# Ledger of designs, part 73: peptides against a protein of PDB entry 3C66

Target 1, 189 residues: chain A of PDB entry 3C66
Amino acid sequence: KSWANLFEKNDFFFRYKFYLEITAYTRGSDEQHLKWSGLVESKVRLLVMKLEVLAGIKIAHPFTKPFESSYCCPTEDDYEMIQDKYGSHKTETALNALKLVTDENKEEESIKDAPKAYLSTMYIGLDFNIENKKEKVDIHIPCTEFVNLCRSFNEDYGDHKVFNLALRFVKGYDLPDEVFDENEKRPSK

## One batch from the design tools (peptide; made by RFdiffusion4, then SolubleMPNN)

Design b2_p17_5_s1 (from b2_p17_5, 8 letters changed)
Fold by OpenDDE base, seed 4:
Structure b2_p17_5_s1 (fold): chain B 189 residues (1-189), chain A 17 residues (1-17)
Amino acid sequence: as target 1 above (189 residues)
Amino acid sequence: EVIIEGVSEEGSKFKPS
């Protein structure tokens, strides 16, 4: 089956028990984020290839489109909070303390000129060959290599105050709300 | 280090420095 047929948005976030979230963070300009997130997105396929060759991974399927979000981010502490809390349904409610930038509010004076954190999130659905409950799949190496690849592309991407990259392993029931339509129910635990 | 131990581990965040 061609990758193209797997990208029907309709069941991707219900198809797998496990997901790897790849989030590119930028606290800066939209232009900075477009460059950074575009680079990260361009390398996701390389990560998928590295994951697929791991003995414990049966399937690694990327979702084709990034999820885009931006928040008013006045402080470094807010930026750290975003990076800590984003990507899990259990913790994402903490982000309600920040102002989400939307198409409806982006032109408001209080938002337009405010410091922002931009987020672009890619998802990889994972299926594991777990024969025994004791089998561990270590994705540390491929994930580290991926991050290093992205950060080494340009010296500017070494500035953690501006550019960040995080990978989160998440169960389907703990996916962020953004991946579901209003009429969709979260997968049950 | 994101070690996916058998089906039970809750969301591990990997942020390599």
Scores: peptide ipSAE 0.064, ipTM 0.748, DockQ to the pose 0.247; fails the geometry check
Fold by OpenDDE base, seed 5:
Structure b2_p17_5_s1 (fold): chain B 189 residues (1-189), chain A 17 residues (1-17)
Amino acid sequence: as target 1 above (189 residues)
Amino acid sequence: EVIIEGVSEEGSKFKPS
């Protein structure tokens, strides 16, 4: 069965206790973001393969679709704030200080020509081998290799003012609100 | 408990430079 057939959106974000979020950030044009995020997304399967071979990881399953968002991002400080606060329910409320770009507001004059930060986020559900409580799982190695792989593809992706890539390890109860439907209750600790 | 190196109890963000 293809990964696409294994996961309906409704159960994926409740199925695992742990998730790895992969977010591609672009402060620039939509075209720049499309190229950058598309590259990152194309490499996620390689990261999954690297995670699956770790002794402490029982399962690493990617969610099939990225989550897309964009914010008006007038300053570099705003861009750093987005990168710091995004991807956790505990911190995402700080993003309310920025204007979220939506299909409803994207044509507004104040938004249309404004500098923007684009975000594309992929999720990997993780299940760990609990039996060996003493096994240290170091996901930093495969994550670092993944980032280096993406950044090395084009010299332009070395410009951290424009292109960024972050990975966040989160618990299911701390996933961003975007992954849940309005009628879904967030997982409890 | 699975100890993930470099992951805080609250989760961790990796921005490898």
Scores: peptide ipSAE 0.190, ipTM 0.841, DockQ to the pose 0.374; fails the geometry check
Fold by OpenDDE base, seed 2:
Structure b2_p17_5_s1 (fold): chain B 189 residues (1-189), chain A 17 residues (1-17)
Amino acid sequence: as target 1 above (189 residues)
Amino acid sequence: EVIIEGVSEEGSKFKPS
């Protein structure tokens, strides 16, 4: 299927056994996040191209729309926790300890001016061309190159207190809840 | 910090199983 058919959510998060999550984190202003996440998102196609040529990768299909979320993030420890726990269904419940910013609550006095962590997540569906369960695919190199590309774009993006970037290899059954609609059932193992 | 999750213990490789 062409990438054009993947612009809509449809069955994208049910189509693959494996996904690569690319999350841009910003603890700062929404403007800072917009610039950072926009840069990261603009480079995803380059990562896809590098993945597609790897031995053992049959398909690398990006979902073209980011998932956006933000949390009240009063401490650096909270920011580290977000980076550690986000992106996996197994661990994302830990984020319930933080206040999720929503359209309904963003104007509340306790939230409006609070320190925030912003998250933008892109997904790549992966299909592997492996015959044996013992076969391994090294995606570390292209992923590292991608991170370096994003981080090197501006000196400000070297500030890990503000800007972070994580790539997570995840199985379909362990995707975050955000990718599923209320009427959709999470894929089984 | 740069985080790449899902890397095998053997380093730099992902096992799609």
Scores: peptide ipSAE 0.049, ipTM 0.693, DockQ to the pose 0.069
Fold by OpenDDE base, seed 1:
Structure b2_p17_5_s1 (fold): chain B 189 residues (1-189), chain A 17 residues (1-17)
Amino acid sequence: as target 1 above (189 residues)
Amino acid sequence: EVIIEGVSEEGSKFKPS
């Protein structure tokens, strides 16, 4: 089972009605983020395995490539705002209040040495068996186990001022703009 | 601490139908 061969970006974000987003946040150095996000990404396959065995889940398919972004993040309040607003089309416009770091601007003196928040996001497409049934799906257990697995790997990852990990269950029409190409139309409700 | 967004019920229980 090679997940990389199963999906292309062009259809993955249109294939499912529901997605689980896994975002690793770091307010610190790029080196700190590389270690943290790399750890989280390496464990996503274990979360997928736990989701697949839930009775209500027909399919849990990971998108193999992470989405990367970073912002100038002067304050702790800015960092909390990023974690609150990121990952939903409904709320992501609030991030426009922060300076997005790009390849074009990263060498500017005002950006180069500024405090930054780094984001790495993995996506899992979900298909369910419980349409028109009374059965409910509970993802709390596998998600909690996943977060505990990641945070327990190193004591430093217990510092919520630096390292954070959030999971977001979203509908396809509310996916962030980053997952679509400029010529792609967002899925409808 | 676990942050799970997009689910309305405590314990991340939902019906996606």
Scores: peptide ipSAE 0.064, ipTM 0.744, DockQ to the pose 0.074

Design b2_p17_5_s2 (from b2_p17_5, 7 letters changed)
Fold by OpenDDE base, seed 5:
Structure b2_p17_5_s2 (fold): chain B 189 residues (1-189), chain A 17 residues (1-17)
Amino acid sequence: as target 1 above (189 residues)
Amino acid sequence: EVEIEGVSEEGSKFKPK
């Protein structure tokens, strides 16, 4: 099946048992985030290629569109919390303590000029070859190489106070609510 | 069960330093 047929959102987040989330974080300007996230997104295909050649990975399929979100982020501690809690249904409720920036509220004075954390998240669906023995699949190597590749592009991306990049391995039932439509039920365990 | 090295049963966040 061509990659094109898998780009329907409704099927992608139900198709795989496992997902790799790639989130670019920026605590700064929208312009800074656009450059950073754009760079990360441009390199995702290289990560997919590295994942596909690993023993035990049958399929690594990227979702084509990033998920975008932003929060009012007044402190560094808030930024650390976002990075810790985001990307899992189990932990994402902690983000309710922060003000989510929406199209409806972005023009409010209290939000417009507030420090913000921007998030861009890419998803890769993973299918594993279960038939072989307990093959420990080490995804850390390609993931680390990917992060190093992105951060080495510009010295400014070494500033962890502003720019961060995290990868999260999640089960389909623990995907964030953002990937499902209001009428969709998340996958069961 | 696929054991992914460094991935907890609950999922793992990799923030390579």
Scores: peptide ipSAE 0.187, ipTM 0.821, DockQ to the pose 0.384; fails the geometry check
Fold by OpenDDE base, seed 4:
Structure b2_p17_5_s2 (fold): chain B 189 residues (1-189), chain A 17 residues (1-17)
Amino acid sequence: as target 1 above (189 residues)
Amino acid sequence: EVEIEGVSEEGSKFKPK
């Protein structure tokens, strides 16, 4: 099946048991985030290529559209919390303590001028070669190379107070709610 | 069973510094 058929949103987040989430975080301006997330997104294809050549990975399919979110992020601790809690259904409820920026509230004075954390998340669906042997797949190498590639692109991206990049390996049943439509049921364990 | 190195059963978050 062509990659094109995998981009039907409805099947992508149900098709794989495992996903790699790539989240670019920016605590700063929207312009800073656009540059950072755009860079990260532009490099995802390189990560996919590196994942596909791993013996234990049968398929690495990127979802082509990023998921965008932003939160009011008044403190560095809040930014750390976002980075810790985001990307898992188990932990994402902790983000309810923060004000999610929406199209409806973005013009509110309390939100408009507030410090914000921006998130752009890319997903890669993973299918593993489950041979009868416990194959250890080390995804850390390509993931580390990917992060280094992104951060080394501009010296500004070395500022961890502003720019962060995290990768999360998740099971389909632990994907964030954002990937499912309101009428879609989360995959069961 | 595929064991992903550094990935716990609950998933793993990598923040390569």
Scores: peptide ipSAE 0.196, ipTM 0.834, DockQ to the pose 0.398; fails the geometry check
Fold by OpenDDE base, seed 1:
Structure b2_p17_5_s2 (fold): chain B 189 residues (1-189), chain A 17 residues (1-17)
Amino acid sequence: as target 1 above (189 residues)
Amino acid sequence: EVEIEGVSEEGSKFKPK
């Protein structure tokens, strides 16, 4: 399957009814996040391969580019909140309580030296075999294997205070705002 | 509608430990 033709941002987030989000979280340094997110991103292809062989999955197509964001994250509770609320349009407004780090504000003294949470998110578009309406698709198995693979790579990634990895199954209408351009209308339910 | 085991109708977040 030529993934190359699927990388046009223009229709990827409108093409599927269902998506799997893979988010690497880091509360630490830029260097720590770069290593962690880079590892996770490098393994996404293996997850896709495991998803594609499931009888209920017709297509699993990864989006090629990660979405990256960072927040000022002064407390562990803030970090837990980010992990709970991120990745869904229904809940992402809760993140407005935190200071988003931008290119315009990153050099401000109050932001530059502040504790930060870094996020890198990969997306997989999913198409299911509807004809087998009675087939239960268990995506937990390949997802668990993927998380175990990433976390077992380095002992440091076992520190949940710093490094986290979450997968979210979402419908297209509940994708985060970050995946749409300002002029794009969110998919309807 | 495809029933996905362990996934709610509204979606699900998985944070395997």
Scores: peptide ipSAE 0.208, ipTM 0.838, DockQ to the pose 0.379; fails the geometry check
Fold by OpenDDE base, seed 3:
Structure b2_p17_5_s2 (fold): chain B 189 residues (1-189), chain A 17 residues (1-17)
Amino acid sequence: as target 1 above (189 residues)
Amino acid sequence: EVEIEGVSEEGSKFKPK
């Protein structure tokens, strides 16, 4: 299969059993988020390179397009809740307590000027070499290095009240609903 | 079975500081 066929959206979220999610969070302005998420996205290729050389990882394949979402986020507790619950189908229903910002509602007076949390999420599909030795794959090392690289780029990104970065290892059947079209069936276990 | 260090069978979310 040509390398070009690997980037077809239609198969990416069904191709792998495991995914690594990289989410940049911003509680602030859209301008702040654009700078932060753009930086994180620009460094994802370096994380992929570090994952590919780990013993036990056969493939680390990035999805090229970020997923964007934003919520009305009145409090710090709401922001912590978003960071805790986002990125898993099992827990994402808790986000229904918050107002999702959409193109249809963004101009409403109650939403337009409200404090917001912005999310940009990148996905990496993972294939493991299961047939060889039960090599303990420690993905925490390259992930920690990645976070440190992003956070150290600008001193402003040290403000955890505004800027956050989280990684989640997820099974394909537990991917967020955002990655599937309305006509697509979620992968089974 | 892939044993991933520090990752549960249900997945893991981590925020390295």
Scores: peptide ipSAE 0.198, ipTM 0.839, DockQ to the pose 0.380

Design b2_p17_5_s3 (from b2_p17_5, 8 letters changed)
Fold by OpenDDE base, seed 2:
Structure b2_p17_5_s3 (fold): chain B 189 residues (1-189), chain A 17 residues (1-17)
Amino acid sequence: as target 1 above (189 residues)
Amino acid sequence: EVTVEGVSESGSKFKPK
């Protein structure tokens, strides 16, 4: 199947045992987030290219559509909690303590003018070269270079109170619920 | 089992400083 066929959700989140999540966080305006997340998303292809050339990585395939979410985020502690808990099925239930912004509730007076954290998440499916008995793959360098590339684009993106970027290595069974449809069963261990 | 170094373990956040 061509790389292009992976642009559709289809079986992407069932195809790989391992995923790299790339999440852009913004505690600010939707306009700030659009600029920040758009920049991050535009650089994902460069990260994929750097991952593909690593000896331990057989395949690195991006899912081309971001997942978008936003939460009411009244405090900096809430923003830190979102960044800590998001992106893993094991921990995402902690986010239930926050108000998820939806199309149904976004016009409510308590939500409309509330401070918000915006999240845009990109996924890369990973397949590893097991044959080389390399039990360990170091992706630190390409990931760090990617973050630095995104952060260095504008001085404003150095403000960690507003803009954050995280990468998370996730097993398929621990993917967030957002990647699955209501009729899809989460992969087992 | 593949261990990925340089990024936090599954469930942990890689946030470069």
Scores: peptide ipSAE 0.184, ipTM 0.768, DockQ to the pose 0.489
Fold by OpenDDE base, seed 5:
Structure b2_p17_5_s3 (fold): chain B 189 residues (1-189), chain A 17 residues (1-17)
Amino acid sequence: as target 1 above (189 residues)
Amino acid sequence: EVTVEGVSESGSKFKPK
């Protein structure tokens, strides 16, 4: 069964207690973002494979579709803020200070020509082999290798002013609102 | 409780150098 057939959207974000978020950021053109995010997305399967072989990880399942968002991002400070605050329910409210680009507003003069930050986020559901109440799992190596692989693909991706890549470990109850439908209740702690 | 090392906890991002 293809991974795509295993998870309806609604089940995926309730199935796991833990998630790894992979977000590609671009402060630039849509074309730049398409190339960057497409590259990152193409490598997620390699990260999954590296995670699955870790002794502490029982399951690593990618969600098949990226979540796409974009914000008006007039300053570098705004871009840093997006990178800091995005990807957690606890912090995502800070993004309300920025104008979210939507299909409804994208043609507005104030938005159309404004500098933008584009975000593409992939999710990996994680299940751990918990033998003891206190288990440490180090995912530093596979995550670092993944980032290096993406960044080294093109010299242009070394420009952190334009291209960024972040990984965030998130508990299910702290997933961003974007992953839930309006009628879905966020998982409890 | 599972502690995952090498990535940032919820609210902070891991940016590998």
Scores: peptide ipSAE 0.220, ipTM 0.780, DockQ to the pose 0.508; fails the geometry check
Fold by OpenDDE base, seed 4:
Structure b2_p17_5_s3 (fold): chain B 189 residues (1-189), chain A 17 residues (1-17)
Amino acid sequence: as target 1 above (189 residues)
Amino acid sequence: EVTVEGVSESGSKFKPK
């Protein structure tokens, strides 16, 4: 019952102070991305299970739907920039230098055949067991295991020029704009 | 204040090598 209520997008990005973002990146074809992101998405549940058993984590709740975006990505440097800047409100404005692919523009000749970076982002809301004012929670192991699991599934996924996977710990007030509807106000700090 | 180790905060990515 508690998970079913999380399916309502309406409060998920306001419910938690902290989020783990899992982004699958593909600089290649849509087909490549669908396979890669689908694999990553299929493994998120395993990561959640590993996070939930950590003493410092009270709750790890995945948002069930990925956020999809794609950019024209003519260079490897652009791809690195996307990977560096995406996933934080503080840095996402740097992505304005790239052309976002939309349903409205995807058929334009300049976009249709252009190299693209595809992004699929999964979110996990985190609640911590805060006993003390300063708590450290190490999630390195489960995150590393998750990445290794995804990367080892197919030899092709070892190609970092094409396939990338990043995890980012983000505070609710620093979530990307994509998670909020136009009428929603970003959580305050 | 909660600090999470093993993942990058805003501005850095956790990319396991």
Scores: peptide ipSAE 0.205, ipTM 0.774, DockQ to the pose 0.528; fails the geometry check
Fold by OpenDDE base, seed 3:
Structure b2_p17_5_s3 (fold): chain B 189 residues (1-189), chain A 17 residues (1-17)
Amino acid sequence: as target 1 above (189 residues)
Amino acid sequence: EVTVEGVSESGSKFKPK
């Protein structure tokens, strides 16, 4: 099956039991976020290459389209909360305490001028070579190298008050709701 | 059960310092 067919949204989030989420966070301007997220996205292929060569990983396939979201983020504590709660179905309900920016509300004066946190999330589907039920796969090295590569690209990206990058290992049944269409059922445990 | 080391199973974000 051609690599091109793997990028169809329709079954990507049902194909794998495990996913690696890569989220670029920006508490600042849209322009700052576009630069930061664009950089992170451009490096995802390098992470995939490093994951593919690990003995415990059979397949690492990126979903090429980012998921974009933004929230009104008036405080640093709100920004930390977003970073803690985002990326898991179990915890994402906590984000309901924040105002999601939508195409319908973005022009409201109260939203337009509010401090915002921007999120861009990339997904990598993972299949493991499980010979034994208790196999441990260490992805720490490639993930650390990836983060360091992104953070070192520009000195401004060292400011954790503005720019953040997180990787989360997620099971398919715990993927955020954003990856599923309204008519799609979440994978079972 | 696949235990991925380096990224906490608890969904804790891998934030390499």
Scores: peptide ipSAE 0.201, ipTM 0.769, DockQ to the pose 0.494

Design b2_p17_5_s4 (from b2_p17_5, 6 letters changed)
Fold by OpenDDE base, seed 1:
Parts: sequence; structure tokens; C-alpha cells
Structure b2_p17_5_s4 (fold): chain B 189 residues (1-189), chain A 17 residues (1-17)
Amino acid sequence: as target 1 above (189 residues)
Amino acid sequence: EVEIVGVSEEGSKFKPK
């Protein structure tokens, strides 16, 4: 299946039981985030290629559109909290303690000049070759290589106070609310 | 059941090699 065909279908987040989330974080300027997230997004196809050739992976299909969000992030602790809680339905409610930046509020004086954390998230749908009732798949190497490709591009991306890159393995029923339309029901366990 | 090694459900930060 082509990436284009998957993107045209509104069922991507219902199609797989498992997803790999790739989130680029930036606590800094929007310009810094644009460069960092753009780089990460440009490398996702290489990760997909490495995942596809693993014996335990039947399918690795990327969702081609990133999900974008930003929060007012006044402290380093807030930034750590965002990275800990984002990307899972079980934990994302903790983000309600922070001010989400929206098109409606971004020009408010208390928001426009506030420190911000920017997030860009890419998704890969996964289907596995299950030979037994219990299957073990090691994706450590391709994921590490992907992170190395991103972080080694510019020395500035070594500053973990500003730039972060996280991968999360998420089950379909635990995907963040952002991936579903208002009229869509979350997948069941 | 699928067990993934190398990435957790809680999220994983990778250090450059």
C-alpha cells in the first residue's frame, strides 16, 4: 500500500492495533522548532524502511501528516512533564495543567511572549508476524539509528534543555485524542 | 501478544551513539 493511499483514508488510526509515535519537542522559538521538527519528519521514511525489513514486522506504514501542538511552558519541570505525559490517552489529561496555545489565544499578551514547548508527532502503524501467541520484536537498533540521524545533523540538537526526540510504542486504544475526529469512537481493547 | 524491545509504552528517549 502506498503512503498516499493510507493518508487518503480516514481509518489509519483504526487500521492497526499498534503504533510507533515519534515526537519532536522544542522548548524555544517557533523557528527552532520548525527546523528541528522538519528534520525529524524528513527522516521518518528511513526509519520505516528499516522497520519493514525486520522479520517480526509484517507492515510499517507511516501517517504522512504530523500532529502539531504547543503549550505555555514556563519551567523545565513543565517541559519534562510534557515529555512524560504526551502521547498516551492514559496520561494526556495531565497536560490540562498547562495552557494549550490555540489560534484563538496565541495573540493574547500572556501567551504570545511566554516560553513555549512545541510538539510535532509522526505515527507509524505496525502489523506483526505473529507465529506464536507471544511474539517478541526488537526495534532498538533501527530506532537508535534514526535518533542518531536526527540529533547528529546539528550540534545544537544535543541540547536536551531545548531539543528532544522521543519514541513511544502505543496500542490503538491508548492513542492520544488528537488523532480522532470529534465524531469518532476510540478503538476498544 | 506482542512484546516490543527497545521502545516502551511510557516513551523512550534515545542517546546518540
Scores: peptide ipSAE 0.541, ipTM 0.918, DockQ to the pose 0.634
Fold by OpenDDE base, seed 3:
Structure b2_p17_5_s4 (fold): chain B 189 residues (1-189), chain A 17 residues (1-17)
Amino acid sequence: as target 1 above (189 residues)
Amino acid sequence: EVEIVGVSEEGSKFKPK
């Protein structure tokens, strides 16, 4: 089956048991986020190529569309909380303490001029070549090289108060709610 | 069962070396 049919959004988040989430965070302007997230997104294909050649990985398939979200983020502690809690169903409920920016509320005076954290998340579906009941797959090197490549592109991206990049290994049943449509049932464990 | 090394389920922030 051609690669083209694999890009249908409808089954990507049900196809794999495991996902690698790549989230670019920006506490600053929309312009800063567009530059940072665009850079990160442009490098994801290089990470995929490095993952595909690992002996324990059978498939590394990127989802082509990023997931975008933004929160009112008045403090550095709030920004740390976002980075700690975002990216899994188990922890994402903690983000309800923050105001999610939506198309419906973005023009409200309390939101429009508020400090914001922007998030752009890319997903890679993973299938493993498990020969034994327990397989250990080390992805540290490819992931480190990817992060270093993104961070080294511009000196400004070294400012962790503004720009952050996180990777999370997530099981399909623990994916964030954002990846599912309202009528879709979350995969069962 | 697959054990992933280098990235956690809690999220990993890679600091530039």
Scores: peptide ipSAE 0.547, ipTM 0.919, DockQ to the pose 0.637
Fold by OpenDDE base, seed 4:
Structure b2_p17_5_s4 (fold): chain B 189 residues (1-189), chain A 17 residues (1-17)
Amino acid sequence: as target 1 above (189 residues)
Amino acid sequence: EVEIVGVSEEGSKFKPK
């Protein structure tokens, strides 16, 4: 199936058993996040290329649309919590302790001027070369190279208090709720 | 079954420093 067909949301998050999430975090301004997330997004194709050449990976298909969210993030601890809890259905409920910024509330004075953490998440669907055996796939190198590439682009991106980048390997049944429409049922375990 | 090195199958984040 062509990549073009995989860019349609409807099947993407049901098509694979495994996903790699790439999340760019910014605790700062929208402008800072736009630059940071834009950079990260621009490099995802390079990561895909590096993943696809791994012997254990049969398919690495990116979902080209980022998922965007932002939270009121008054403290560094909140920012660490976001980075810890986001990206898994098992843990994402912890984010309910924070105020999600929405189109409905973003203009509220208490939210508009509040410190925020911005999140942009890219997804890569993964299919592995498994033939009746356990396979070990090391993605450490391509992931490290990707992170280093992004962080080294500008000296400002070395500030972990502001800019963060994380990758998460998740199973389809543990994808965040954000990837599913209200009428879509989460994949079963 | 697939074992992924560099990130946990349990959904742990990979955050190189």
Scores: peptide ipSAE 0.189, ipTM 0.802, DockQ to the pose 0.478; fails the geometry check
Fold by OpenDDE base, seed 2:
Structure b2_p17_5_s4 (fold): chain B 189 residues (1-189), chain A 17 residues (1-17)
Amino acid sequence: as target 1 above (189 residues)
Amino acid sequence: EVEIVGVSEEGSKFKPK
């Protein structure tokens, strides 16, 4: 099936048991985030290609639309918390302690000029060749190469106080709420 | 069960240093 059929949200987040989340984080300006996330997004196809050739991976399909969010992030500790808690349904409730920036509140004086963390998340659906009950698939190498590729593009992206990149392997039932519509029920275990 | 090497725990962030 062509990647073209995956452009629509459709059943993408129900189709796979496993997903790889790629999140670009920026604690800075919207302009900084746009450049950083745009770079990361532009390299996702290369990661997919590297994943597809791994033994044990049958399919690696990217969802082409990024998920965007931003939080008021007054401290470095808050930024670390966002990076730790985001991307899993189990932990994302911790983010409720922070002010989510929305179209409705972005013009509020307390939010407009506040320090912000921006997040852009790409998803890759994974299907594995499970011949035997216990297969080990090592994604460390391609993921590391991907991060290095993104980080090495510009010296500024080496500043972890501003720019971060994380990959998270999640099961479908543990996907963040953001990937589901209000009328969609989260996949069961 | 697929054991993914490179992530410490299910749902753990892979932050390559």
Scores: peptide ipSAE 0.194, ipTM 0.793, DockQ to the pose 0.458

